# Ledger of designs, part 41: peptides against a protein of PDB entry 2KNC

Target 1, 74 residues: chain A of PDB entry 2KNC
Amino acid sequence: KGPDILVVLLSVMGAILLIGLAALLIWKLLITIHDRKEFAKFEEERARAKWDTANNPLYKEATSTFTNITYRGT

## One batch from the design tools (peptide; made by RFdiffusion4, then SolubleMPNN)

Design b2_p18_1_s4 (from b2_p18_1, 17 letters changed)
Fold by OpenDDE base, seed 2:
Structure b2_p18_1_s4 (fold): chain B 74 residues (1-74), chain A 18 residues (1-18)
Amino acid sequence: as target 1 above (74 residues)
Amino acid sequence: ELELLLKEALELLEKLIS
């Protein structure tokens, strides 16, 4: 027997929707993996920059802490 | 699970082509 035209049309529509959804999920997954890898590199570089600053003998802290001897907390 | 889904997909395809 020949295929039912309505069944064929609905199956094709369903297949297109599923392929579209799968493509979106794959795309989102690839972006998420890419972003996580880039973020991990960024955090590593930030950690290295902090380490390099701490060990740089030329680095002078921009802030200094002074203890106010006259301040008696009320 | 994947094998079961494949069997179901083939059965649906057979119904479509029959």
Scores: peptide ipSAE 0.031, ipTM 0.601, DockQ to the pose 0.053
Fold by OpenDDE base, seed 5:
Structure b2_p18_1_s4 (fold): chain B 74 residues (1-74), chain A 18 residues (1-18)
Amino acid sequence: as target 1 above (74 residues)
Amino acid sequence: ELELLLKEALELLEKLIS
């Protein structure tokens, strides 16, 4: 028996689609892992920068809280 | 399960070639 031409065509199309889908999933996985590692480094650097600022004796906080004692909240 | 799936895949391949 010769192969059914329709079965061959559909199988080739299906194989191409599966390979394409697999490649996209692998690609997405790789970039997601990469982005998570980069974001983790960014958050670590940001946390370190806050720590360094807190320990700097020359640092003056940009935010000061003033309580208006004369303000009677109505 | 994987071994069973491989057997099924081989059967489908044989159906494609025959």
Scores: peptide ipSAE 0.029, ipTM 0.583, DockQ to the pose 0.056
Fold by OpenDDE base, seed 3:
Structure b2_p18_1_s4 (fold): chain B 74 residues (1-74), chain A 18 residues (1-18)
Amino acid sequence: as target 1 above (74 residues)
Amino acid sequence: ELELLLKEALELLEKLIS
């Protein structure tokens, strides 16, 4: 006896859905890996820039702290 | 676990084709 046509149709539909879901998961995985690699590079470059700034004698902090020694609290 | 799932999948495929 040949395969039941209904069983064949349902199995094909199920296979298509599973393949589609698998493709979406693979796509998301690839993007996530890519983004993590790019973020890691960004953090490394940011860390390097911090070290370069610390060693640059021309770097001037945007903020300065001044102590008013003449201030006497009332 | 994975081998069991593979066996079941092959059995279902056999029923589908035969």
Scores: peptide ipSAE 0.031, ipTM 0.596, DockQ to the pose 0.055
Fold by OpenDDE base, seed 4:
Structure b2_p18_1_s4 (fold): chain B 74 residues (1-74), chain A 18 residues (1-18)
Amino acid sequence: as target 1 above (74 residues)
Amino acid sequence: ELELLLKEALELLEKLIS
């Protein structure tokens, strides 16, 4: 009993589609894991940058508060 | 679970080729 040519062709097409979908899912999963790790590192670096700026004598805060000596609250 | 899937896949291949 030789294999049915139609069954073979359809099975090959189905296998190619499934392999393609699996490859896309793996690719998306790898990118998602990579992006989450990179984002976590970025947030850690930003957190460290706040600590480093507090200890950096060259850091000047962008916000300046001026006390108006002439304002008496009246 | 993976072993079961492999067995099922092999059975399908055997049915396809035989």
Scores: peptide ipSAE 0.033, ipTM 0.606, DockQ to the pose 0.051

Design b2_p18_2_s1 (from b2_p18_2, 15 letters changed)
Fold by OpenDDE base, seed 4:
Structure b2_p18_2_s1 (fold): chain B 74 residues (1-74), chain A 18 residues (1-18)
Amino acid sequence: as target 1 above (74 residues)
Amino acid sequence: RLEEELEEALKLAEELAK
């Protein structure tokens, strides 16, 4: 007895849907891994920029501490 | 891609700050 034509058609349709879903999941996974690697590089570059800012003679800290020499702590 | 979108967002923020 040959396979039921309905079972064959439904199995082919199901296989196509599963392949499409698998391809979308793989695509999303690849993008997510890529974005996490780019974000990690960006955070590393921002960390380096904070260190380079300390060595950049053009960087002026926005926060200046004024020590009042006349303040005797009374 | 993410860096490019971030650079575009930074450029937009710089334009809006002007």
Scores: peptide ipSAE 0.038, ipTM 0.431, DockQ to the pose 0.007
Fold by OpenDDE base, seed 3:
Structure b2_p18_2_s1 (fold): chain B 74 residues (1-74), chain A 18 residues (1-18)
Amino acid sequence: as target 1 above (74 residues)
Amino acid sequence: RLEEELEEALKLAEELAK
């Protein structure tokens, strides 16, 4: 007895839907990986720009620490 | 892509500031 024609049709339709869903998931995954790699590069460039700012002789931090050399702890 | 979209947004902001 061959497989029921209805079972074959439903299995083919189900397989097409699963392939379509898998393709969408793969597409979303590829985009997400790409965006994370670009964000990582952006954070690296931002970190580099911060180092360049730290080496700029015109850059002064808003906060300065002073050591009181006259403070003799009692 | 993300950097290009950011650069386009910055160019648009500069154009609007003008």
Scores: peptide ipSAE 0.035, ipTM 0.415, DockQ to the pose 0.007
Fold by OpenDDE base, seed 5:
Structure b2_p18_2_s1 (fold): chain B 74 residues (1-74), chain A 18 residues (1-18)
Amino acid sequence: as target 1 above (74 residues)
Amino acid sequence: RLEEELEEALKLAEELAK
């Protein structure tokens, strides 16, 4: 009994679709890993910049908290 | 890629802030 021609055709089509899907998933995975590494680096650099600012004796905080003691929040 | 996209967004923001 030769292989069922329909089964062979469907299996080949299915294999092509699975290879295409696998390639897209691998591509997305590589991009996601890359983007997360870059984001982690950015957050680390931002954290360092905050520490460097805190250690600068010439830095004056741009934010002043004024508590209005006369404000009765009704 | 992300750094390049961020640099483009920052350049656009600087241009809009002018």
Scores: peptide ipSAE 0.032, ipTM 0.421, DockQ to the pose 0.007
Fold by OpenDDE base, seed 1:
Structure b2_p18_2_s1 (fold): chain B 74 residues (1-74), chain A 18 residues (1-18)
Amino acid sequence: as target 1 above (74 residues)
Amino acid sequence: RLEEELEEALKLAEELAK
């Protein structure tokens, strides 16, 4: 019995669709992994910049404490 | 790519803030 031409055609079409879908998923996965690595690097650099700011002796906190010497707390 | 998109977003935000 020769292969059912319809089964062969449907199997080829199905294989092409599966390969196309797999290629799209792999592509999206590669992009997502790349973007996550880049984001992790960005967060590391941001963390480093925050530490550098915190350790910068020139950084003055926006909060200034003024002791009003003339305030007689009645 | 993500850095470029972030830089573009920052530039757009700076332009909108002027």
Scores: peptide ipSAE 0.039, ipTM 0.434, DockQ to the pose 0.007

Design b2_p18_2_s2 (from b2_p18_2, 15 letters changed)
Fold by OpenDDE base, seed 5:
Structure b2_p18_2_s2 (fold): chain B 74 residues (1-74), chain A 18 residues (1-18)
Amino acid sequence: as target 1 above (74 residues)
Amino acid sequence: KLEEELEEALKLAEELAL
C-alpha cells in the first residue's frame, strides 16, 4: 500500500511552510537583537556627546533665559 | 508496559494507514 498522494503533497507543503516560517522568525530575532545592541550603543554615544557638550566652554545653550530688568513686580 | 502498548498501537496505526 503506497502512501496517500494527497497526504504526501500536504506534508511536503506543510514542511516547506514551517521551515520558511521558522527561518523568518530566526532572521527577525537576529535583526531585533542586532538593532537593540546598535541602538543601545547609539544612545550611549548620544549621552556621552551631551555630557561633552556641557563641558565645552564654546557651547551656547539654545535656551536663553531673559531676565527682564524692567519688570519691577507690581 | 505503557511503552510496549504504545509501540503496538503505533504499529497497528501504521498497518491501517499504509
Scores: peptide ipSAE 0.016, ipTM 0.379, DockQ to the pose 0.063; fails the geometry check
Fold by OpenDDE base, seed 1:
Structure b2_p18_2_s2 (fold): chain B 74 residues (1-74), chain A 18 residues (1-18)
Amino acid sequence: as target 1 above (74 residues)
Amino acid sequence: KLEEELEEALKLAEELAL
């Protein structure tokens, strides 16, 4: 039996659709992996920036405790 | 896996072409 032209056309269409779907899935996967790596790097840089702020000798706390020496505890 | 699935798809296409 010679190849049915309809079967060949449908198989080619199916193959193109599967390749297109596979390409979209690979693309989404690559973006997702990229975004996760970028987010991890961003959180590391943020954690480092917080650490650098804590160790900055020029950093002055916004809150200070003052003992009122005139408070006699009445 | 992908090559195996492709080989199976090619075998099915060959069986349909016969």
Scores: peptide ipSAE 0.031, ipTM 0.629, DockQ to the pose 0.053
Fold by OpenDDE base, seed 3:
Structure b2_p18_2_s2 (fold): chain B 74 residues (1-74), chain A 18 residues (1-18)
Amino acid sequence: as target 1 above (74 residues)
Amino acid sequence: KLEEELEEALKLAEELAL
């Protein structure tokens, strides 16, 4: 029995749809992995920048403490 | 589950193609 032409056509259409869906899933996966790597790098750079700010001699804290030596405390 | 359903669909397609 020759293959039913309808079965062959439906199988080819199904295969094309599955390949298309697989390609979309792979594409989304690649983007998601890329974005996560870029985000991880960004968080690492942000953590480094925060650490460098702590060691930067130009960084002046907004809060300064002054001791009033003239206050007698009566 | 999806691979199993795909394998069953492939077997059904093979039986229909013979």
Scores: peptide ipSAE 0.029, ipTM 0.619, DockQ to the pose 0.051
Fold by OpenDDE base, seed 2:
Structure b2_p18_2_s2 (fold): chain B 74 residues (1-74), chain A 18 residues (1-18)
Amino acid sequence: as target 1 above (74 residues)
Amino acid sequence: KLEEELEEALKLAEELAL
């Protein structure tokens, strides 16, 4: 009933691989959660900036619409 | 689930130690 040296070696290798994979998954999960929180803040700030611009009485539209009197639509 | 997997891992480790 001695430990099968091959089984011990394979189990150690398997454990190292599983720990490495788990660490990568945890790392990816943490980054994904961080990025989602940052993106949510960015979208909120963008929504506020758009709202503030719409309510700013000093805002002048940079785009002017001109009707081309010579355009016949043909 | 994690506790069940831990119990199975402990049983496997015990079987490998005998």
Scores: peptide ipSAE 0.025, ipTM 0.575, DockQ to the pose 0.049

Design b2_p18_2_s3 (from b2_p18_2, 15 letters changed)
Fold by OpenDDE base, seed 3:
Structure b2_p18_2_s3 (fold): chain B 74 residues (1-74), chain A 18 residues (1-18)
Amino acid sequence: as target 1 above (74 residues)
Amino acid sequence: SLLEELQRALQLALELAS
């Protein structure tokens, strides 16, 4: 049992470290999943807002396109 | 919980050391 006490101490220390690392990984994973869900909702709302704007007859785009009919291309 | 897992690990270690 003499040298076994050192093995036990090292195994306990290793186990504590592994549990701590696992907890941090789980925590980060949960945050990442939460953030992705929130971002997906944001993109959906943005797409819906764009659709509503496109269907609004009062909406006027900030940019306009003009074709120069005098350009001969030569 | 993490505390419960730590307590279980410590208990197993004490049993191994005894």
Scores: peptide ipSAE 0.066, ipTM 0.705, DockQ to the pose 0.047
Fold by OpenDDE base, seed 4:
Structure b2_p18_2_s3 (fold): chain B 74 residues (1-74), chain A 18 residues (1-18)
Amino acid sequence: as target 1 above (74 residues)
Amino acid sequence: SLLEELQRALQLALELAS
């Protein structure tokens, strides 16, 4: 059998495109998974930092709540 | 899937080359 050169060329081009797209998808997937893991670690560290702040005896809350004694609620 | 399509494309190319 003789090959159909046009069909071969189109098939090769299609294969290259599919490989490229697959590589991009794999790359994006790996980055996404990596970023989610790193983000989870970040949130865990933030949670720990919040606990560390609570345990720090030198820490004072920046927000204060005051009760206005003269206020009469209607 | 893209891989299945790739495999089919490669198979067709191989069949044409034979």
Scores: peptide ipSAE 0.066, ipTM 0.691, DockQ to the pose 0.051
Fold by OpenDDE base, seed 2:
Structure b2_p18_2_s3 (fold): chain B 74 residues (1-74), chain A 18 residues (1-18)
Amino acid sequence: as target 1 above (74 residues)
Amino acid sequence: SLLEELQRALQLALELAS
């Protein structure tokens, strides 16, 4: 029927939109999960690096603190 | 595949139109 054709066309358009939206959501979700996992690994490695530095007797701090006795803080 | 799913969806829509 003519009216059925319109319903079919609208349903197809709706389906395409829904599939597209779903694909975008899935894509975004996958990227988000990937980024979170990578960030978690980065933070873990960073934590390990700090731990290793603290326990490494060969590590010497690059920063030296000097007190300027002439500075009055005024 | 996504294309196969779309094809199936279109076929179903065509069947509904017939």
Scores: peptide ipSAE 0.058, ipTM 0.697, DockQ to the pose 0.043
Fold by OpenDDE base, seed 5:
Structure b2_p18_2_s3 (fold): chain B 74 residues (1-74), chain A 18 residues (1-18)
Amino acid sequence: as target 1 above (74 residues)
Amino acid sequence: SLLEELQRALQLALELAS
């Protein structure tokens, strides 16, 4: 059972590392899903704000297009 | 619990090594 002890020790160490790695991956996955849901909510609120601005009759567009009548090109 | 599972796993490893 001499060589078996080394196999057992290495297998236990490997198992602990794999369990730890699996736990970290699951944890990261849960955080990623949570963050994406929160980001989606943020994008929805941003879209609502833009939509609300478009329907506000008192809103004056900050950016306007002007035609330079004096431009004769070159 | 996870602690009980780990303790049992260590016990089995010791039995196998013995």
Scores: peptide ipSAE 0.040, ipTM 0.673, DockQ to the pose 0.052

Design b2_p18_2_s4 (from b2_p18_2, 14 letters changed)
Fold by OpenDDE base, seed 4:
Structure b2_p18_2_s4 (fold): chain B 74 residues (1-74), chain A 18 residues (1-18)
Amino acid sequence: as target 1 above (74 residues)
Amino acid sequence: ELEELLLEALRKALELAA
């Protein structure tokens, strides 16, 4: 009337594998969520930095437009 | 890849236990 040793052994091995798989999935999920949040913050900071650059009084655009007054566009 | 291998191993173990 004792438990089947093979069934017990296989069930223990299966449980260990399931726990390991679950731990890996949880770990990957946490990292993925963390990375996405960090990336979103990074993109927001980049967008803000671009805005701040535009409003920086010391920033001068690399491109200058000049109108040639002698050009008549013929 | 590791996850897939583990899932396959789990499936094989379950099939063996059944």
Scores: peptide ipSAE 0.057, ipTM 0.712, DockQ to the pose 0.032
Fold by OpenDDE base, seed 3:
Structure b2_p18_2_s4 (fold): chain B 74 residues (1-74), chain A 18 residues (1-18)
Amino acid sequence: as target 1 above (74 residues)
Amino acid sequence: ELEELLLEALRKALELAA
C-alpha cells in the first residue's frame, strides 16, 4: 500500500542533498552580496578621500604659474 | 532554517512511507 522503501530512502537522500546544495548556494550568495556592499562602500570612501585631498590646504600643485607683467608683446 | 527544512523533509518522507 505504501511506496517502496527504496523510493522513500532515495527521496529523503535527494531532499537532503538538494537542501544542502541550496543552503551552500544561498550562503555563497549572501557572502558575495556582503562583499560587494563592503567593496562599494570602500570605493565610495576612497572617492571621498580623494576629494578631501583636493581640498587639503596643505596640498600644493607641483606646477606654478608666473604672470610676466612686463611682457607687452610688440 | 536549514534544520527546519530538513526536519520537514524527513517528516514528509516518513508520512509518505507510512
Scores: peptide ipSAE 0.064, ipTM 0.700, DockQ to the pose 0.052
Fold by OpenDDE base, seed 2:
Structure b2_p18_2_s4 (fold): chain B 74 residues (1-74), chain A 18 residues (1-18)
Amino acid sequence: as target 1 above (74 residues)
Amino acid sequence: ELEELLLEALRKALELAA
């Protein structure tokens, strides 16, 4: 005998919900992967920029260290 | 691709309803 109309309706509703949920999960996954790749690239570029600055002969360190001759360490 | 997925989904739904 043909399937119960209620079973068909519930199966269709369930399928729609599952497809929607799957689409949202895939969307979130794609965004997360994209963001992670972009972040990794950003960190690599930042690391490289720091290295380049350290090796740049034109870079003068803004911080100067002075020895306080009057400091008597306890 | 989307149309094929829809057709396959419809086919499976029809098979389930048969």
Scores: peptide ipSAE 0.033, ipTM 0.624, DockQ to the pose 0.045
Fold by OpenDDE base, seed 5:
Structure b2_p18_2_s4 (fold): chain B 74 residues (1-74), chain A 18 residues (1-18)
Amino acid sequence: as target 1 above (74 residues)
Amino acid sequence: ELEELLLEALRKALELAA
């Protein structure tokens, strides 16, 4: 009872494809989790940097406030 | 690691085809 060469070839190819696909899925999952953690850290650092900027006594806001002395609030 | 998986797959394929 010799092995069916076509069945063997297709099974091997299928196994390789499945392993490759599984590896790609695992890889994508790992990088997605990693990227989410890194992004969260980045946003935290950015938020901290914004707070530090706001607390810097040398920082002048780009927004200019003009007091209208003629405005009497009704 | 990958080679071992390939060899195992080949073995299983041969066992199935026997």
Scores: peptide ipSAE 0.062, ipTM 0.710, DockQ to the pose 0.053

Design b2_p18_3_s1 (from b2_p18_3, 17 letters changed)
Fold by OpenDDE base, seed 5:
Structure b2_p18_3_s1 (fold): chain B 74 residues (1-74), chain A 18 residues (1-18)
Amino acid sequence: as target 1 above (74 residues)
Amino acid sequence: LELLQLLLQLARELELEL
């Protein structure tokens, strides 16, 4: 009956390890889903802010392209 | 649930063998 006791002990240890691993995987999954939803909202808000800036009639683009009319590219 | 049932079964088998 010695090998059967060892099998039971190893099975209990294995079960505890599997439960611990499953709990960590569930925890990581929940965090990852939460963070992705928050990041998606942040990117949506950033996209909206860019559109609002483009439609603001008071916004002058900081980039002034000066076409030098006197530059004859040879 | 199945893992708990398996652990309870193994515990019962161990109690019958002691």
Scores: peptide ipSAE 0.033, ipTM 0.640, DockQ to the pose 0.119
Fold by OpenDDE base, seed 4:
Structure b2_p18_3_s1 (fold): chain B 74 residues (1-74), chain A 18 residues (1-18)
Amino acid sequence: as target 1 above (74 residues)
Amino acid sequence: LELLQLLLQLARELELEL
């Protein structure tokens, strides 16, 4: 009965540690998948916003180039 | 709840082997 009680205690402790580790790994995996999906969505939305800006007839470029027709380069 | 039941079942199976 002596070695068996120690095996029981160690097996229960080992099971609790494995469950805790598995829960942490699942949690980390879920966060990592969520974060990657969210980041990919944000980069896609940012890419779409650039395309929508290019197609938006209300978009005025912040930089306008004026050709001075009176400038005869010396 | 299910995880606690599984732990209690494993503890009971291990008590039956002792």
Scores: peptide ipSAE 0.034, ipTM 0.655, DockQ to the pose 0.068
Fold by OpenDDE base, seed 1:
Structure b2_p18_3_s1 (fold): chain B 74 residues (1-74), chain A 18 residues (1-18)
Amino acid sequence: as target 1 above (74 residues)
Amino acid sequence: LELLQLLLQLARELELEL
């Protein structure tokens, strides 16, 4: 009746700790999967916004080609 | 499920030894 009670108490404490750790790992895994999906959506929206900027009719290229009409190449 | 069964088994063993 002595060592067996200590083994049972330690086993119950160990089981509670393992359940707590498993719950934290599952929770962290679910958050990590959620955050990866949200980040992938954010990168897709950012990529789409970059493509829409390339097709913006208000985007004037910073490079204006001036044809010098007075340049008659000799 | 198995962990809960193990806990219930350990509890029953403890009741039999008390």
Scores: peptide ipSAE 0.035, ipTM 0.652, DockQ to the pose 0.117
Fold by OpenDDE base, seed 3:
Structure b2_p18_3_s1 (fold): chain B 74 residues (1-74), chain A 18 residues (1-18)
Amino acid sequence: as target 1 above (74 residues)
Amino acid sequence: LELLQLLLQLARELELEL
């Protein structure tokens, strides 16, 4: 019957679209979880490297403060 | 699971009407 074939075609198209959308959502979720774990590890390693640099007796600060003794603040 | 059951139901309805 003509109307029933159209309902079946629309239902199959709808199912393919839903499966495709579900696959994209799962893929995005997996990437987002992976990226959050990698970012958390990166921020921990960065925090550790900053702490190790601050306590390293061989670290020379790149910033030197020069006191201009001739600067008479007017 | 429910979507696969719905697809299997639609396939059976199609086989009965054809």
Scores: peptide ipSAE 0.033, ipTM 0.634, DockQ to the pose 0.107

Design b2_p18_3_s2 (from b2_p18_3, 16 letters changed)
Fold by OpenDDE base, seed 2:
Structure b2_p18_3_s2 (fold): chain B 74 residues (1-74), chain A 18 residues (1-18)
Amino acid sequence: as target 1 above (74 residues)
Amino acid sequence: LLLLLAKLLELLLEFLEK
């Protein structure tokens, strides 16, 4: 018995919807993996830049703490 | 992906021939 025309139409529509959904899921997955790798690299580079600035022998702290020896807090 | 699409089309054709 040939396939019912309604079953054929519903199967084709279902296949198109499943392909579209699968393509969106794959696209979202690829972007999410890419963005996580790029963000992890960015945080590592930012961490390294902070460590390099903290250990830079040319970095002179702009803040000089003057202990006022004559300040007896009353 | 292309192989999965080809298999889905093959399955659809086999369903249309029955």
Scores: peptide ipSAE 0.037, ipTM 0.630, DockQ to the pose 0.065
Fold by OpenDDE base, seed 5:
Structure b2_p18_3_s2 (fold): chain B 74 residues (1-74), chain A 18 residues (1-18)
Amino acid sequence: as target 1 above (74 residues)
Amino acid sequence: LLLLLAKLLELLLEFLEK
C-alpha cells in the first residue's frame, strides 16, 4: 500500500517548519548570549568608572552638607 | 542539526518504502 500522499505532504511540511523553527531558536539563542555578555561587560565598566570617580582626590563632591549646629528643631 | 536532518530523511525514506 503506497504511503498516503497526504501523510507524505504533511510530514515534509512539518519537517521544513521544524528545521526553520530550530534555526530561528539557535539564532535567537546566539544573539541573546552575545548581548548578555556585552551588557554585563558594559555594566562592569560603568561600575568601575563610578568607583574610580569616588577615589579621585581631585573630585570635590558637589554636595556640601552643612550641619547647622545652632538649629534647635523645635 | 545535520545528524537530526539525516535521521529525519532516513525516517522519511523508511516511511516511503512501506
Scores: peptide ipSAE 0.037, ipTM 0.632, DockQ to the pose 0.079
Fold by OpenDDE base, seed 3:
Structure b2_p18_3_s2 (fold): chain B 74 residues (1-74), chain A 18 residues (1-18)
Amino acid sequence: as target 1 above (74 residues)
Amino acid sequence: LLLLLAKLLELLLEFLEK
């Protein structure tokens, strides 16, 4: 009995869909691993830059707090 | 990946020959 033409068509369509899905999953996995490594590096560099800025004696805070000595709250 | 694809193709051909 030759292969049922419907079984052949459904098996080929199923194989193409599975290959396409596998390719998309691999692509998404590679991007996700790349982005997580890059993000972890950027968060470490930002943390280090914050510590270096806090200990820099030449760092002048952009914000000055002025106390108004004439403000007697009612 | 290429070996997995080759094995899937072999399995499909064996199914179509039955």
Scores: peptide ipSAE 0.036, ipTM 0.622, DockQ to the pose 0.061
Fold by OpenDDE base, seed 4:
Structure b2_p18_3_s2 (fold): chain B 74 residues (1-74), chain A 18 residues (1-18)
Amino acid sequence: as target 1 above (74 residues)
Amino acid sequence: LLLLLAKLLELLLEFLEK
């Protein structure tokens, strides 16, 4: 008996749905791995930028403490 | 991708011929 036309239709529909779902899962996995690597790199670069800010000769602290030489504390 | 789709279609046909 040739394959039942209903079995052929359901198997083709099921295959298309499984391929679509697999493609979405692979796509989501690739994005999630990419985003985690990029975020980890960004946080490492930001951490390095904080360490390099301590050594950056152009960084002037926004807070300047002036010792008033004329202030004799009474 | 197209080769993978073709191979999956081939496997589906082989399954339907049994």
Scores: peptide ipSAE 0.039, ipTM 0.639, DockQ to the pose 0.056

